# Peptides against a protein of PDB entry 7AE7: the designs that were tried, part 18

Target 1, 321 residues: chain A of PDB entry 7AE7
Amino acid sequence: KVYKDLREFLEVLEQEGQLIRVKEEVNPEPDIAAAGRAAANLGKNQPAVFFEKIKGYKYSVVTNVHGSWQNHALMLGLDKNTSTKDQFYELNRRWDKFPVPPNVVKREAAPCKENVIDKDINLFEILPLYRINEQDGGFYISKASVVTADPEYPDDFNKLNVGTYRIQVKDRDRVGIQALAMHDIAVQLEKAEAENKPLPIAITIGNNPLVTFMASTPVGYNQNEYEFVGALQDGVPMDIVKSDLYDHLYVPAGSEVVLEGHIIPRVRTVEGPFGEFPGSYSGARLQCEVKIDRITHRTNPIFENLYLGIPWTEIDYLMAL

## One batch from the design tools (peptide; aimed at target 1 F139)

Design b1_p12_6_s3 (made by RFdiffusion4, then SolubleMPNN; from b1_p12_6, 5 letters changed)
Fold by OpenDDE base, seed 3:
Order: structure tokens, then C-alpha cells, then sequence
Structure b1_p12_6_s3 (fold): chain B 321 residues (1-321), chain A 12 residues (1-12)
């Protein structure tokens, strides 16, 4: 089975008994994190947790989507009881199908374009933000697929980067982003900052689970993550759409939320701390700052965020490859 | 927490 978006995957998780739906209103803190810890205590068969109603917010949250080997098997369209060995075998077999170019769809055919916000931007109205860990220095978007391009080669699709980065909410229309030197985004940012130019960016939230998986998987600088998604879909292309602000950036057609903006050149602000692993916090550091200029989103968008509980955490499954 | 109780109840 191939999934067009997060919603189709969540439907399958629920059908397979790998999603718990919480229908009662919860507090953002501590209930979301507490429920994540409770799900982690279920052992190897950890379900996703879907919160329909969150006090003070309009929209829903889902966590622990990639939080088990069963969920990983279902992501690949396999039986949920497929062995880890067979999952790895199948993943490697499909990996060799690279490249599988994506389909570029029209704006009218892309669910991520259903609603537009281009003035008075407030991230808190669109995303049910909460502290993932009790000691976090703020609210984090921890499972976004971030789209950037090489400013020297903006039309080279092979240099389009889709990556996962730590993102702290700084204001209603600003986020901090951790762009480490080892990341492809850091190379692209260096080129933009050399000319004192902004780097165009699209931060996408709530995607096809294989997009999220590939955004968390290191690939070559001249390899496109979308073409690997098509390979992992056993040769079925994924659907992408042009961003609204930039002709050279493409986003997943089915994204729940797309934040379009730019990294401000040569600006660094304090970011952190964040509990990346249980019992370990990264210190506060100076990081890049993004201005959000436009939001597109599906009607009743689902905020997908990372679960960071007791090992094995969701990040452990995303990085185990 | 309320969420932990709800999860336990749903698994039951």
C-alpha cells in the first residue's frame, strides 16, 4: 500500500490497532507528554496517539507515528508483523530503485493549499504547541520536513534538500532552526550569507510517513529525497506542488501545514535548551532565525510532533536505519 | 495524568 498523506496512514494505523484515539479534551501540558510515556510503556508494539481536542487550541495533535517496528512495517505497506530482518531486506531492495521522480501536481489539486494565511501570521492559531519535555526552553516543532535549495543552482532539482532539523518557536511568525555544519542546509545557508541574502525555506508538517522518514535519513547533496520516497513506494511517484512564494521550492502536495519564509542572513539568536534524549539536554546556543511570510494548510490541520520518551523513542526508530 | 488514565482505559 502507498499513502498519499498522513491521514491515509493514520487510518491504516487505526485499522491495524496501532493508533489510540483520545476523544476527551486534554491539557497540552502535561497530558500529551504523559500519554506518550504511557504509550512507550506498552513495549515493542507502541501505538501512535491521536489527541482530538486540546484545551486552548482548535486543532489536533498526533505523536509516536513512527514509534514502533509495526508502524515502520505499515509505513512500507507491509504486514504489521513483518520481521525487522524482512523490513530491512525490503527497504534495501526498494532503495536500489532510486531515482523515482515525483509528480508535480497543479495548485488546485494539492490539499496543502486549501487555506492561506498571508497576514497577521500567528503560529499558535494553527499549531497546538506544547513543551515536549518539562525542562525545554520553549515550544518545538520536531518532526518537520524542511525544504531548501542551493542558491547558486536554484533550478537543479537534484540539489533540492528535504531535511529534519530542530525548530524552536520564537514568536508568532518566527522560529529558530538548528543548521549544523554537517547538514546540507548549512552549505546552502553559507552560500546565501556570503552574499548577505535570505535563504528561501518551506517548513512542512504532517506528511506522508515516507517523506518524514527520508527527511530524517542522510543522502548525498546531489540526491533528492522525493526521488527516494518514490523508490521506497516500490516505484510509485509521490506528489509534490510548487510553493506559493518560490518557483524553485516544491513541497509535498498532502502536507497538513506549510510554513513558507526565509532564513534571515547573518542573524543568530539564543535557542534551547531541548531534551533530545531522555535525561540529556543540549545547552542553549546561538542559532539561525526564520521569518514566516506565508502559511498554507489543510482544513482542520493535524500537528504531527515527535515523541521523546523512554527508549526506544520515535527518533531511535527513525535513525535505526 | 488524565491522558495516562485515558490510555489505560482504551487498552483495557
Amino acid sequence: as target 1 above (321 residues)
Amino acid sequence: SKAEELLKKALE
Scores: peptide ipSAE 0.157, ipTM 0.856, DockQ to the pose 0.030
OpenDDE base, seeds 1, 2, 4, 5: peptide ipSAE 0.122, 0.088, 0.093, 0.113; ipTM 0.852, 0.823, 0.827, 0.836

Design b1_p12_6_s4 (made by RFdiffusion4, then SolubleMPNN; from b1_p12_6, 4 letters changed)
Fold by OpenDDE base, seed 5:
Order: structure tokens, then sequence, then C-alpha cells
Structure b1_p12_6_s4 (fold): chain B 321 residues (1-321), chain A 12 residues (1-12)
């Protein structure tokens, strides 16, 4: 089984009993986090939690999509009861298929292009933002697959980076992004900032689960995460589409939301704190700032966000493989 | 909270 988008995966999770649908309207805080924790307490077979209705928002939230070994098995198109050993075996087997180049689809064929916002951008109208942890310094987008390129080699597809970074919402059209020196995005940003140029960026939310997985998996600077997604799909290419603002950036065709913009060169603003783990907060630091210039999104976009309520957290599973 | 103020401002 290969998934074109998050929605196909959520359908399978629900069919397999690995998704809880919360139909009652919830408060964004503290109910989302609380319900996530409650679901996580159901044992090792932790389901995804889908919130259909959030007070004050139009759209839905899903959390804990990768939050169990069963969900990871299903992500790989395996039986949900596949052992961790067999999952690793299959992962390694498929890894050797790299590279599997993605298919570039036409704009009109990409679900992420169904709707466009290019003026009066307000992230809060598109994403039902909430504090993941009560003491977070703000609202975080924690499962985004962030697309950047090497500004020196923008047409080198092998240098196209798809990574996961901590993103704090700073304003209607601004986010802070944590680009640590060890991240590929930091290398690319350094090159852009050396010339005092913006770094083009596409922040993609609600993706094919293997995209999210690969975005959270370190690869070589000259290796494209999309080509690994194809490998992990056992040789089936994933579908990507050109970004609207940048010819050299490609996003997953099925993304729920795509935030296109730029990292402002040589600007740093306060970001944090964020509770990366229960009881452990990363302090506030000066971090990069992204201006959002354009949004494309699917109709009734689903905001996929990270669950961090209790151990094992979703991040633990994402990092375990 | 600062976050809540931001949300209120954004949705106002």
Amino acid sequence: as target 1 above (321 residues)
Amino acid sequence: SEAEELRKKALS
C-alpha cells in the first residue's frame, strides 16, 4: 500500500482501528493536548487522534499520526502487527532502492493547489493553532516538511532539502524557524545570508506519512528526501508539484497546506520556549524569521501536528526508525 | 498569555 497523501493514510488508520475521531467540539487548549494524552494512555497501540471541530476555527486537527509501531507498520504499507524487527528489515530493504525520482505533476493535478491565498495572509484562518504544551511560548507547527534549496545551486535537485524544524507562529504571516547549525537548512541559509538575500522556503503541512518520516530522517546534503520516499514506497515515485513562487522548489502534490515565503536575511527574533519533551523546555532563543507570502491549501485542510503529551511521544517513534 | 493575545488579535 502506497499513500498519495495524509488523507489516504488517515483512512487506513481508521479502518485498522488506529485512529480515534473526536466529533465533539473541543477547545484548542487544553482539550487537544488533554485528549491526546488520554489516547496515549490507552497503551502501546496508540492511535492517531482526529479532532473534527475546534472552537474558534474552521478546520480540523490530527495528532499522533506516527505515534505507534502499528502506525509505522501501516505507513510502510505493512500489516499493523508487523514486528519492529520486520519493519526495520523492510525499511532497510527499501532504502537500497534509493534513488527513486519523484513524479512532477501539473499544477492542476495537485490537491495542494485547490485554494490560493496571496493577500491578507492569516495563518490562524487556515490552521487551528494551539499550544502543544501549556507553557509553550506560542503556537507551534511541529510536523511540517520544510523545503529549501541551495541558493548557490538552486537547480540541483539533489541539494533540495526537505526537513522538519521547530516552527513558532509569530504573527498572521510570520513564523520563527529553528535552523540549527547541524541542519541542512542552516547551510543553505548561511549562503543566502552571506549575500544578504532571502532564502526561499516552502513549509508543507499534512503530507504523505513517508514524506513526514523522511523529513525527520537525516540524509546527506546531496540526497533528496523525495527520492528516499520513492524508495520507501518500494519503488513507487511520490508526486511533487512546483511551488507557486519558486521554480526550484517542489512540494508534495497532496500537502494539506503549503506556506510559501522566505527566510528574512540577517534577522533574528525571539523564539520559544517549547516543551520538546514533557517537563523539558528548550529555552527562548533568537531564531530565523520567515515571511509567508503565499498559501496554497486543500479544501477543508487538515492540520497535522505533533503529539508530545506523554512518553513515548510521537517524536520518539519518528526518530526510532 | 502572549500566545492567546496573538490568537485573539489574529482572529479579531
Scores: peptide ipSAE 0.536, ipTM 0.952, DockQ to the pose 0.807
OpenDDE base, seeds 1, 2, 3, 4: peptide ipSAE 0.516, 0.513, 0.509, 0.531; ipTM 0.948, 0.947, 0.948, 0.951

Design b1_p12_7 (made by RFdiffusion4)
Pose (drawn by RFdiffusion4):
Structure b1_p12_7 (pose): chain A 313 residues (1-149, 158-321), chain P 12 residues (1-12)
Amino acid sequence: KVYKDLREFLEVLEQEGQLIRVKEEVNPEPDIAAAGRAAANLGKNQPAVFFEKIKGYKYSVVTNVHGSWQNHALMLGLDKNTSTKDQFYELNRRWDKFPVPPNVVKREAAPCKENVIDKDINLFEILPLYRINEQDGGFYISKASVVTANKLNVGTYRIQVKDRDRVGIQALAMHDIAVQLEKAEAENKPLPIAITIGNNPLVTFMASTPVGYNQNEYEFVGALQDGVPMDIVKSDLYDHLYVPAGSEVVLEGHIIPRVRTVEGPFGEFPGSYSGARLQCEVKIDRITHRTNPIFENLYLGIPWTEIDYLMAL
Amino acid sequence: SHAEELREEAQA
C-alpha cells in the first residue's frame, strides 16, 4: 500500500494496533512529551500516540509515528512484524528505483489547500505547540519537512517558535541555502522557504536522508513507494516551491535578511542538549492547511526514541 | 517564559 497523506498512514496504524488515542484533555507540558517518552519506553511494538484534546487548543497532536520497527515496516507497506534485516533489504532494493518523477497536481485537488490564512498569521491557532524538553528555549516544531530552491531540496530542521508568525532556523545547516543566503543578505532580499507539517511517512523519512547524496528528494519518495510517483503542488506565494499535496499544514515564508537571534537550546539525537546560538529567523507570510489539521510532532530524548528510527536504515 | 506568554496571549 501507498499513503497519499499522513491520515491514511494513521488509519493503517490504528487498524494494526500501533496507534493509541488519548481522548481526555491533556496539558501541553509536560503531558505530550511525557507520553512520547513513555511510548518510546515500551520497547517493543511502540505505538503512535494521538492526543485529541489539548487544553487551550483547537486541534490535535500525534507523536511517535515512526517510533517502532512495526510502524517503520508499515511505513514501507510490509507486514508489521517484518524483521529489521528484511526491511533493510526492501529499502536497499527500492533505493535503486531512483529517480521516480513526482506528479504535479492542480491547486483544487491538493488537500493541503483547503484552508488559507493570508493575514493575521498565528501559528498557535493551528498547531498545539508545546515544550518538548524542560530546558528547551521555546516551543518547537521538530518534524517539519522544509522545502528550498532539480535544485529543489527537502530536509528536516528543528524550528523554534519565536512569535505568532516567526520561527527560528539554523540556516547554515541547509547546504543549498548558503549561496543564496549570501546574495540575499548582501542585497537585503528575502529568501523563500516552505515548512510542511503532517506528511506522508515516506516524505519525512526522505527528509531525514543524508545530504551527501544529492538526489532530487521528491523523486526519491517515488522510489521508496516502489515506483508510485508522489503528488506535489505548487505553493501559493512562490512558484518555484512545491510541497506535498497532502501535507496537514504548509507554512510559506521567507528568511529575514540580516537578522540573527538566540535560538535554542534543543535536544540532539546523541541524547544531550545543544547550546544556544545566534541563528536566522523565518517570517511566515501564509498558512495553508487541511480542515482539522493534525500536528505531527516528535519527541527526542535518550535513545532510543523516534529520531533513531528515522535515521537508522 | 516568552513562549508561554505568547501562547497565553493567543488564547486570550

Design b1_p12_7_s1 (made by RFdiffusion4, then SolubleMPNN; from b1_p12_7, 5 letters changed)
Fold by OpenDDE base, seed 2:
Structure b1_p12_7_s1 (fold): chain B 321 residues (1-321), chain A 12 residues (1-12)
Amino acid sequence: as target 1 above (321 residues)
Amino acid sequence: SKSEELLKEAQE
């Protein structure tokens, strides 16, 4: 089984008993995080948790999508009871199919383009934002696949980077992004900042689960994560679409939300703290700032966000692979 | 917690 988008995966999770649907209205705090912790307490067979109604918000949240070995097996299109050993075997077998180039679809064929916001941008109108941990310094987007390119080689598809970075919401149209020196985005940002130029960016939320997986998986600077997604889909290309603002940035065609903008050159603002691991908070630091200039989104977009709380957390599964 | 109750109810 191959998934075009998050929605197809959530349907399979639900069919396989790996998704709990919360139909009653919840408070964004503390109910989302607390329900995630409660789901983690169910043992090794941790389901995704889908919140249909969130007080004060229009749209839904899903958490813990990658939060179990069963969910991971299903992501690979395997039986949910496939052993960890066999999952790794299959992952490695498929990895050798790299590269599998993506299909570039037309704008009209891309679900992420169903709606456009190009003025009066307010992230709180599109994303049901909440504190993941009680002591977090703000609202985080913790499961985004962030698309950037090499400013020197913007048309080199092999240098197109799709990565997962810690993103704090700073304002209605601004986010802080943690671009660590070890990340490919930091290399690209350094080049842009050397010329005092903005770095074009697309922050994509609610993707095909293999996109999210590959965005969290370190690959070479000259390797495109989308070509690995195709490999992990057993040779089936994924669908991408050109961003609206930038000819050289491509986003997953099925993304729930795409935040298009730029990293402001040579600007650093306070970001954090964030509870990256249970009982561990990263301190506040000066981080890069992104201005959001355009949003595209599916109708009734689902905000996929990371579950953090007790081991095994969703990040533990994403990093264990 | 209310969230644990909601989760339990959603599992039933």
Scores: peptide ipSAE 0.028, ipTM 0.727, DockQ to the pose 0.033
OpenDDE base, seeds 1, 3, 4, 5: peptide ipSAE 0.023, 0.023, 0.026, 0.025; ipTM 0.683, 0.681, 0.679, 0.654

Design b1_p12_7_s2 (made by RFdiffusion4, then SolubleMPNN; from b1_p12_7, 4 letters changed)
Fold by OpenDDE base, seed 4:
Structure b1_p12_7_s2 (fold): chain B 321 residues (1-321), chain A 12 residues (1-12)
Amino acid sequence: as target 1 above (321 residues)
Amino acid sequence: SKSEELLKEAQA
């Protein structure tokens, strides 16, 4: 089984008993995090948790999508009871199929293009934002697949980076992004900032689960994560679409929300703290700031966000494969 | 429902 988008994966998770749908209206805080913790306490078969109604917001949240070995098996299109060993075997077998180039689809064929917001941008109208941890310094987008390119080689598809970075919401149309020196985005940003130029960025939310997985998996600077997604789909190309603002940035065709914008050159603002690990907060730091210039989104977009709670966390599973 | 149980547990 190959998934075109998050929705197809959530449907399979639900069919396989690996998703809990919360139909009752919840408070963003503390109910989302609390329900995530409760789901984690169900043991080894941790389900995704889908919140249909969130007080004060229009749209839904899903958490813990990658939060179990069963969910990882299903992500690979395997039986949910596939052993961790067999999952690793299959992952490695498929990895050798790299590269599998993606299909570039037309704008009209891309679900992420169903709706456009290009003025009066307000992230709070699109994303049901909440504090993931009680002591977080703000609202985080913690499971986005962030697309950037090398500003010196914008047409080199092999240098197109799809990575996962912590993103703090700063304003209606601004986010802070943690670009660490070890991340490919930091190399690209350094090049842009050397010229005092903005770095084009597309922050994609609610993707094909293999996109999210690959965005969290370190690859070489000259390797494209989308070509690995195709490999992990056992040779089936994934669908990508050109961003609206940038000819050289491609986003997953099925993304729930795409935030297109730019990293403001040489600007640093306070970001954090964030509870990356249970009981451990990274201190407040000066981090990059992104201006959001355009949003595209699916109708009734689902905000996929990371579950952070008691171990094993969703990030532990994302790093374990 | 499983969701009601989950919410009840989360609110406890």
Scores: peptide ipSAE 0.029, ipTM 0.763, DockQ to the pose 0.031
OpenDDE base, seeds 1, 2, 3, 5: peptide ipSAE 0.017, 0.027, 0.021, 0.026; ipTM 0.616, 0.736, 0.668, 0.658

Design b1_p12_7_s3 (made by RFdiffusion4, then SolubleMPNN; from b1_p12_7, 5 letters changed)
Fold by OpenDDE base, seed 4:
Structure b1_p12_7_s3 (fold): chain B 321 residues (1-321), chain A 12 residues (1-12)
Amino acid sequence: as target 1 above (321 residues)
Amino acid sequence: SESEELLKEAQE
């Protein structure tokens, strides 16, 4: 099985008994985090948790999507009971198929383009934001696949980076992003900032689970994560679409939400604290700020966010393969 | 917690 989007994956998770649907209205705090912890306590077969109704918000949240070996097996289109060994074997076998170039679809064929917000942007109207940890300094988007390019080589598709970064919501149309020196985005940002130019960015939320997996998997600076997604789909290309603002940025066609904007050059604002797991996400720092200039989203977008409760966390599974 | 109860109910 290959998934076009998060929704197809969630459907399979639900069919396989690996998704709990919470139909009653919940409070964003503390209920989402508490339910995530409760799901983690169910043992090794941790399901995703889908919250249909969140008090004060219009849209849904899903968490713990990658939160078990069963979910990882299903992500690979394998039987949910596939052993970790066999998952690893299959992952490695498929890895050797790199590169598998993505299909570029037309804008009209991309579900992420169903709705557009280009004025009066308010992230709180689109994303049911909540504190993941009680002591977090704000609301985080913790499972986004962030698309950036090399500003010196914007047309070099091999330098297109899709990464996962800690993103704190700062305002209605502003987010802080943690771009550490070890991340490819930091290299690209440094080049932009050297010229005092904005770095174009697309923050994509609610993707094909293999996109999220690859965005969390370090690859070479000259390797495109989408081409690995195609490899991990056993040679089936994924679908991407051109961003609305930038000709050189491509986003997953099936993204639930796409935040298009730019990193403001040479601006640093306080970001954090964020929960200590993983240890790289600890403390408050001066971090980059992104201006959101345009949002595209699916109708009734699902906010996929990371579960960071008691180990094992989604990060542990994302890093274990 | 209410959320734990909600999860239990959702599992049934």
Scores: peptide ipSAE 0.025, ipTM 0.717, DockQ to the pose 0.033
OpenDDE base, seeds 1, 2, 3, 5: peptide ipSAE 0.024, 0.024, 0.022, 0.023; ipTM 0.710, 0.712, 0.697, 0.707

Design b1_p12_7_s4 (made by RFdiffusion4, then SolubleMPNN; from b1_p12_7 with H2K R7L E8K)
Fold by OpenDDE base, seed 4:
Structure b1_p12_7_s4 (fold): chain B 321 residues (1-321), chain A 12 residues (1-12)
Amino acid sequence: as target 1 above (321 residues)
Amino acid sequence: SKAEELLKEAQA
């Protein structure tokens, strides 16, 4: 099975008993993190947790989507009881199908384009933001697939990067992004900043689970993550669409939310602390700042965010394959 | 938390 979007995957997770739906209104803090911890305590078969109603917000949150081997099997379109060995075998078999170029769909065919916000941007109106850890220095978007390109080669699709980076909300229309030197985004940012130019960026939230997986999987600088998604879909291309602001940035057609904007050149602001690992906080650091210039989103967008409460965390599963 | 209670109830 191939998933076009997060919603199709969540439906399968629910059908397979790998999603708990919380229908009652919850408080963003501490209830989301607490429920994530409770789900992690269920043992090896950790379900995703879907919060339909969050106090003070309009939209839903889902967490722990990749939080188990069963969820990973389902992500690959396998039986949920597929062994980790067989999952790994199948992953490697499909990996050899790279590259599988994506389909570029028309704007009107892309669910991520259902709604547009181009003025009075307020991230808090679109995303039910909460502290993931009690000591976090702010609200984080921890499971976004961030799309950037090489500013010297914007039309080189092989240099289009889809990565996962720590993103702290700074204002209604601003986020901090952790672009470490080892990340492809840092190379691209360095090139932009050398010329004192903004780096175009699309921060995509709530994707096809294989997009999120590939965004968390290191690949070569000249390898496109979308072409790996097609490979991991056993040769079925994924659907992408042009960003609204940038002809050279493509986003998953099915994204729940797309934050389009730019990294402000040579600006650094305080970011953190963030609890990346249980009991360890990264210190506050000066990080890049993104201005959000446009939002596109599905109707009733689902905010997919990472669970970080107890080992094995969702990150451990995303990195284990 | 309310969410923990709901998860416990869903598991029972």
Scores: peptide ipSAE 0.089, ipTM 0.808, DockQ to the pose 0.031
OpenDDE base, seeds 1, 2, 3, 5: peptide ipSAE 0.079, 0.059, 0.071, 0.084; ipTM 0.808, 0.787, 0.783, 0.809

Design b1_p12_8 (made by RFdiffusion4)
Pose (drawn by RFdiffusion4):
Order: sequence, then structure tokens, then C-alpha cells
Structure b1_p12_8 (pose): chain A 313 residues (1-149, 158-321), chain P 12 residues (1-12)
Amino acid sequence: KVYKDLREFLEVLEQEGQLIRVKEEVNPEPDIAAAGRAAANLGKNQPAVFFEKIKGYKYSVVTNVHGSWQNHALMLGLDKNTSTKDQFYELNRRWDKFPVPPNVVKREAAPCKENVIDKDINLFEILPLYRINEQDGGFYISKASVVTANKLNVGTYRIQVKDRDRVGIQALAMHDIAVQLEKAEAENKPLPIAITIGNNPLVTFMASTPVGYNQNEYEFVGALQDGVPMDIVKSDLYDHLYVPAGSEVVLEGHIIPRVRTVEGPFGEFPGSYSGARLQCEVKIDRITHRTNPIFENLYLGIPWTEIDYLMAL
Amino acid sequence: SAIEEKIEELAE
């Protein structure tokens, strides 16, 4: 099976006993992070945890979506008990199907274009943001696929919420931004960027794939789907930016020129906190989102947690 | 945490 969006994958997870629904209202901190750690601590058949009610927020959160070999196998469309080695072989075989060009769809057909917010941008009205770890510098979006511009790149970068319409980003960690970053800051021009949240599991998996192999990213997702092309749609504001047609939330924005502010600290996959450093800020100019969006976020702590599954094979 | 215990119970 192939998933058009996060919601189809969550349906499969729930049918397979790999998704737990938390119906009672929970506080943002530390409840969501504590549940993510506990789900990771179950050791075997760790499920995704779906929080339907978060105090003070309107929408829902899902965590630990990738955080088990069962979830990982179901992401690949295999039986949930497929061994890790066999998943490795299936990924190795599909790796060679690269490239599979994506299908570009019309705006009216992309679920991520159901709702538009073009003014008075407030991330908190859409995303139930919370603190992941006690010493984090702020509330983080830890599982976004970021799109920048065959020269289109998708990657995962930790995003700290600075204001209702402003986030932080380590721009010198996106090694295609950094030739346009010099030109843009030297000429005081903004650099367009797209932040996608709540995606097809293979899109997130591709976004965590090593940068050393300069692929075409979306064309790699079609390969992981064993030859089935993925659907992408043009962003509202920037014609050279394409986002997954099924994303739960799309934040279209730009990197603010000549602005460096304190970002961090945040957790890293080796199990420790990073330090606080001066990083770039991104201004959110537009939000498009599906009706009743789901905030797919990720807990990070002492291994093994969900990030290890996203990096393993 | 109470939510951790709850997750463990639901995972049974």
C-alpha cells in the first residue's frame, strides 16, 4: 500500500494496533513529551500516540509515528513483523528505482490547500506547540520537512518558535541555502522557504536521508513507494517551491536578511543538549492547512527514540 | 508520570 498523506498511514497504524488514542485532555508540558518517552520506553511494538485534546488548543498532536520496527515496516507497506534485515533488503531494492518523477497536481486537488491564512499569522492557533525537553530554549517543531530551491531540496531541520509568525533555523546546516544566503543578505533580499508538517511517512523518511547523495528528494519518495510517483503542489506565494499535496500544515515564508538571534538549546540524537547559538530567523508569510490539522511532532531523548528509527536504514 | 503509566496500561 502507498500513503497519500499522514492520515492514511495513521489509519493503517490504528488497524494494526500500533496507534494509541489519548482522549482525556492533557497539558502541553510535560505530558506530551512524557508520553513520547514512555511510548519509546515500551521497547517492542512501540506505538504512535495520538492526543486528541490539549489544554488551551483547538487541534490534535501525534507523536512516535516512526518509533518502532513495526511502524517502520508498515511505512514501507510490509507486514508489521517484517524483520529489520528484511526491511533493509526491501529498502536496498527500492533505492535503485531512483528517480521516480513526482506528479504535479492542481491547487483545488491538494488537501493541504483547504484553508488559507494570509494575514494575522498565529502558529499557536494551528499547532499545539509545547516544550519537548525541560531545558529547550522554546517550543519546537522537530519533524518538519523544509523545502528550498533538479535544484529543489527537502530536509529536516529543528525549528524553534520565536513569535506568533516567526521561527528559528540553522541556515548554515542547509548546504544549498548557503550560496543564495550570501547573495540575499548582501543585497538585503529575502530567501523563500517552505515548512511542511504532518506528511506521508516516506516524505519524512526521505527528509532525514543523508545530504551527501544529491538526489532530487521528491523523486526519491516515488522510489521508496516502489515506482508510484508522489503528488506535489505549487506553494501559494513562491512558484519555484513545491510541497507535498497532502501535508497537514504548510508554512510559506522567507529567511529574514541580516538577522541573527539566540536559538536553542535543543536535544540532539546523541542524547545530549546542544548549545545556544546565533542562528537565522524565518518569517511566516502564509499558512495553508487541512481542515482539523494534525501536528505530527517528534520526541527526542536518550536513544533509542523515534529519531533513531528515522536515521537507521 | 501519570501519562506514562496511562500509556503503559493502554499498550496492554

Design b1_p12_8_s1 (made by RFdiffusion4, then SolubleMPNN; from b1_p12_8, 4 letters changed)
Fold by OpenDDE base, seed 5:
Structure b1_p12_8_s1 (fold): chain B 321 residues (1-321), chain A 12 residues (1-12)
Amino acid sequence: as target 1 above (321 residues)
Amino acid sequence: SEIAEKIKKLAE
């Protein structure tokens, strides 16, 4: 089975008993984190947790989507009880199908384009933001697939990067992003900053689970993550759509929310602390700042965010494969 | 927590 978007995957998770739906209104803090921890403590069958109603917010949250081997099996379209060994075997088999170029769909066919916000941007109106960890220095978007291109070769699709980075909400229309030197985004940012130019960026939230997986998987600088998604879909291309602001940036057609903007050149602001692991906080540092210039989103967008409450954390599963 | 207990029950 191939998933077009997060929603199709969540439906399968629910059908397979790998998703808990919380219908009652919850407090964003501490209930989301507490529920995530509770789900993680259920043992091997760690389900996703879907919160339909968040106090003070309009939209829903889902966490722990990749939080188990069963969920990973389902992500690959396998039986949920597929052994880790067989999952790895299948992953490797499909990996050899790279590259599988994505389908570029028309704007009208892309669910992520259902709604547009281009003025008076307020991230808090679109995302039910909460502290993932109690001692976090702010609200984090921790499971976004961030799209950037090489500013020297913007039309080279092979240099289009889709990665996962730590993103702290800084203001209604601003986020901090951790671009480490080892990340492809840092290379691209360095090129932009050398010319004192903004780096175009699309921060995509709530994606096809294989997009999220590949965004968390290091690949070569000249390898496009979308082409790996197609490979991992056993040769079925994924659907992408052109961003609204930039001709050279493509986003998953099914993204729940797309934040389009730019990294401000040569600006650094305080970001953090963030609890990457329980009891381990990355200190506050000067990090890049993104201005959000446009939002597109699905109707009733689902905010997918990472669960980090206890080991095994969701990130452990994302990095294990 | 109340929610933790609820999650446990929903998983049963």
Scores: peptide ipSAE 0.350, ipTM 0.906, DockQ to the pose 0.945
OpenDDE base, seeds 1, 2, 3, 4: peptide ipSAE 0.275, 0.299, 0.283, 0.331; ipTM 0.883, 0.891, 0.884, 0.903; seed 4 fails the geometry check

Design b1_p12_8_s2 (made by RFdiffusion4, then SolubleMPNN; from b1_p12_8, 4 letters changed)
Fold by OpenDDE base, seed 5:
Structure b1_p12_8_s2 (fold): chain B 321 residues (1-321), chain A 12 residues (1-12)
Amino acid sequence: as target 1 above (321 residues)
Amino acid sequence: SEIAEKIKELAK
């Protein structure tokens, strides 16, 4: 089975008993984190947790989507009880199908384009933001697939990068992003900043689970993550669509929310702290700042965010494969 | 917490 978007995957998770739906209104803090911890404590079959109603917000949250081996099996379109060994075998088999180029769909066919916000941008109106950890210095978008290109080779699709980075909400239309030197985005940013130019960026939230997986998986600088997604879909291309602001950036067609903007050149602002692991906080540092210039989103967008409450954390599963 | 208990109940 191949998933076009997060919603199709969540449906399967629910059918397979790997998703808990919370229908009652919850407080964003501390209930989301507490529920995530409770789900993680259920043992080996750690389900995703879907919150339909968040107090003070209009839209829903889902966490722990990749939070178990069962969920990973389902992500690969396998039986939920597929052994870790067999999952790895299948992953490796499919990996050899790289590259599988994505399908570029028309704007009208892309669910992520259903709604547009291009003025009076307020992230809090679109995303039910909350502190993942109690001591976090702010609200984080922790499971976004961030799309950037090489500013020297913007038309080279092989240099298009889709990665996962720590993103702190800084203002209604601004986020901080942690671009470490080891990340491909840092290479691209360095090139842009050398010319004192903004780096175009699309921050995509709530994706096909394999997109999220590949965004969290290091690949070569000249390898496109979307082409690996197609490989992991056993040769079925994923659907992408051109960003609204930039001709050279493509986003998953099924993204729940797309934040389009730019990294401001040579600007650094305080970001953090963030509890990457329980009891371990990364301190506050000067990090890059992104200006959000345009939002596109599905109707009733689902905010997918990372669960980090207790080991095994969701990130442990994302990095284990 | 109340929500933690609810999660346990919903997981059954």
Scores: peptide ipSAE 0.466, ipTM 0.932, DockQ to the pose 0.941
OpenDDE base, seeds 1, 2, 3, 4: peptide ipSAE 0.400, 0.426, 0.430, 0.462; ipTM 0.917, 0.923, 0.924, 0.932

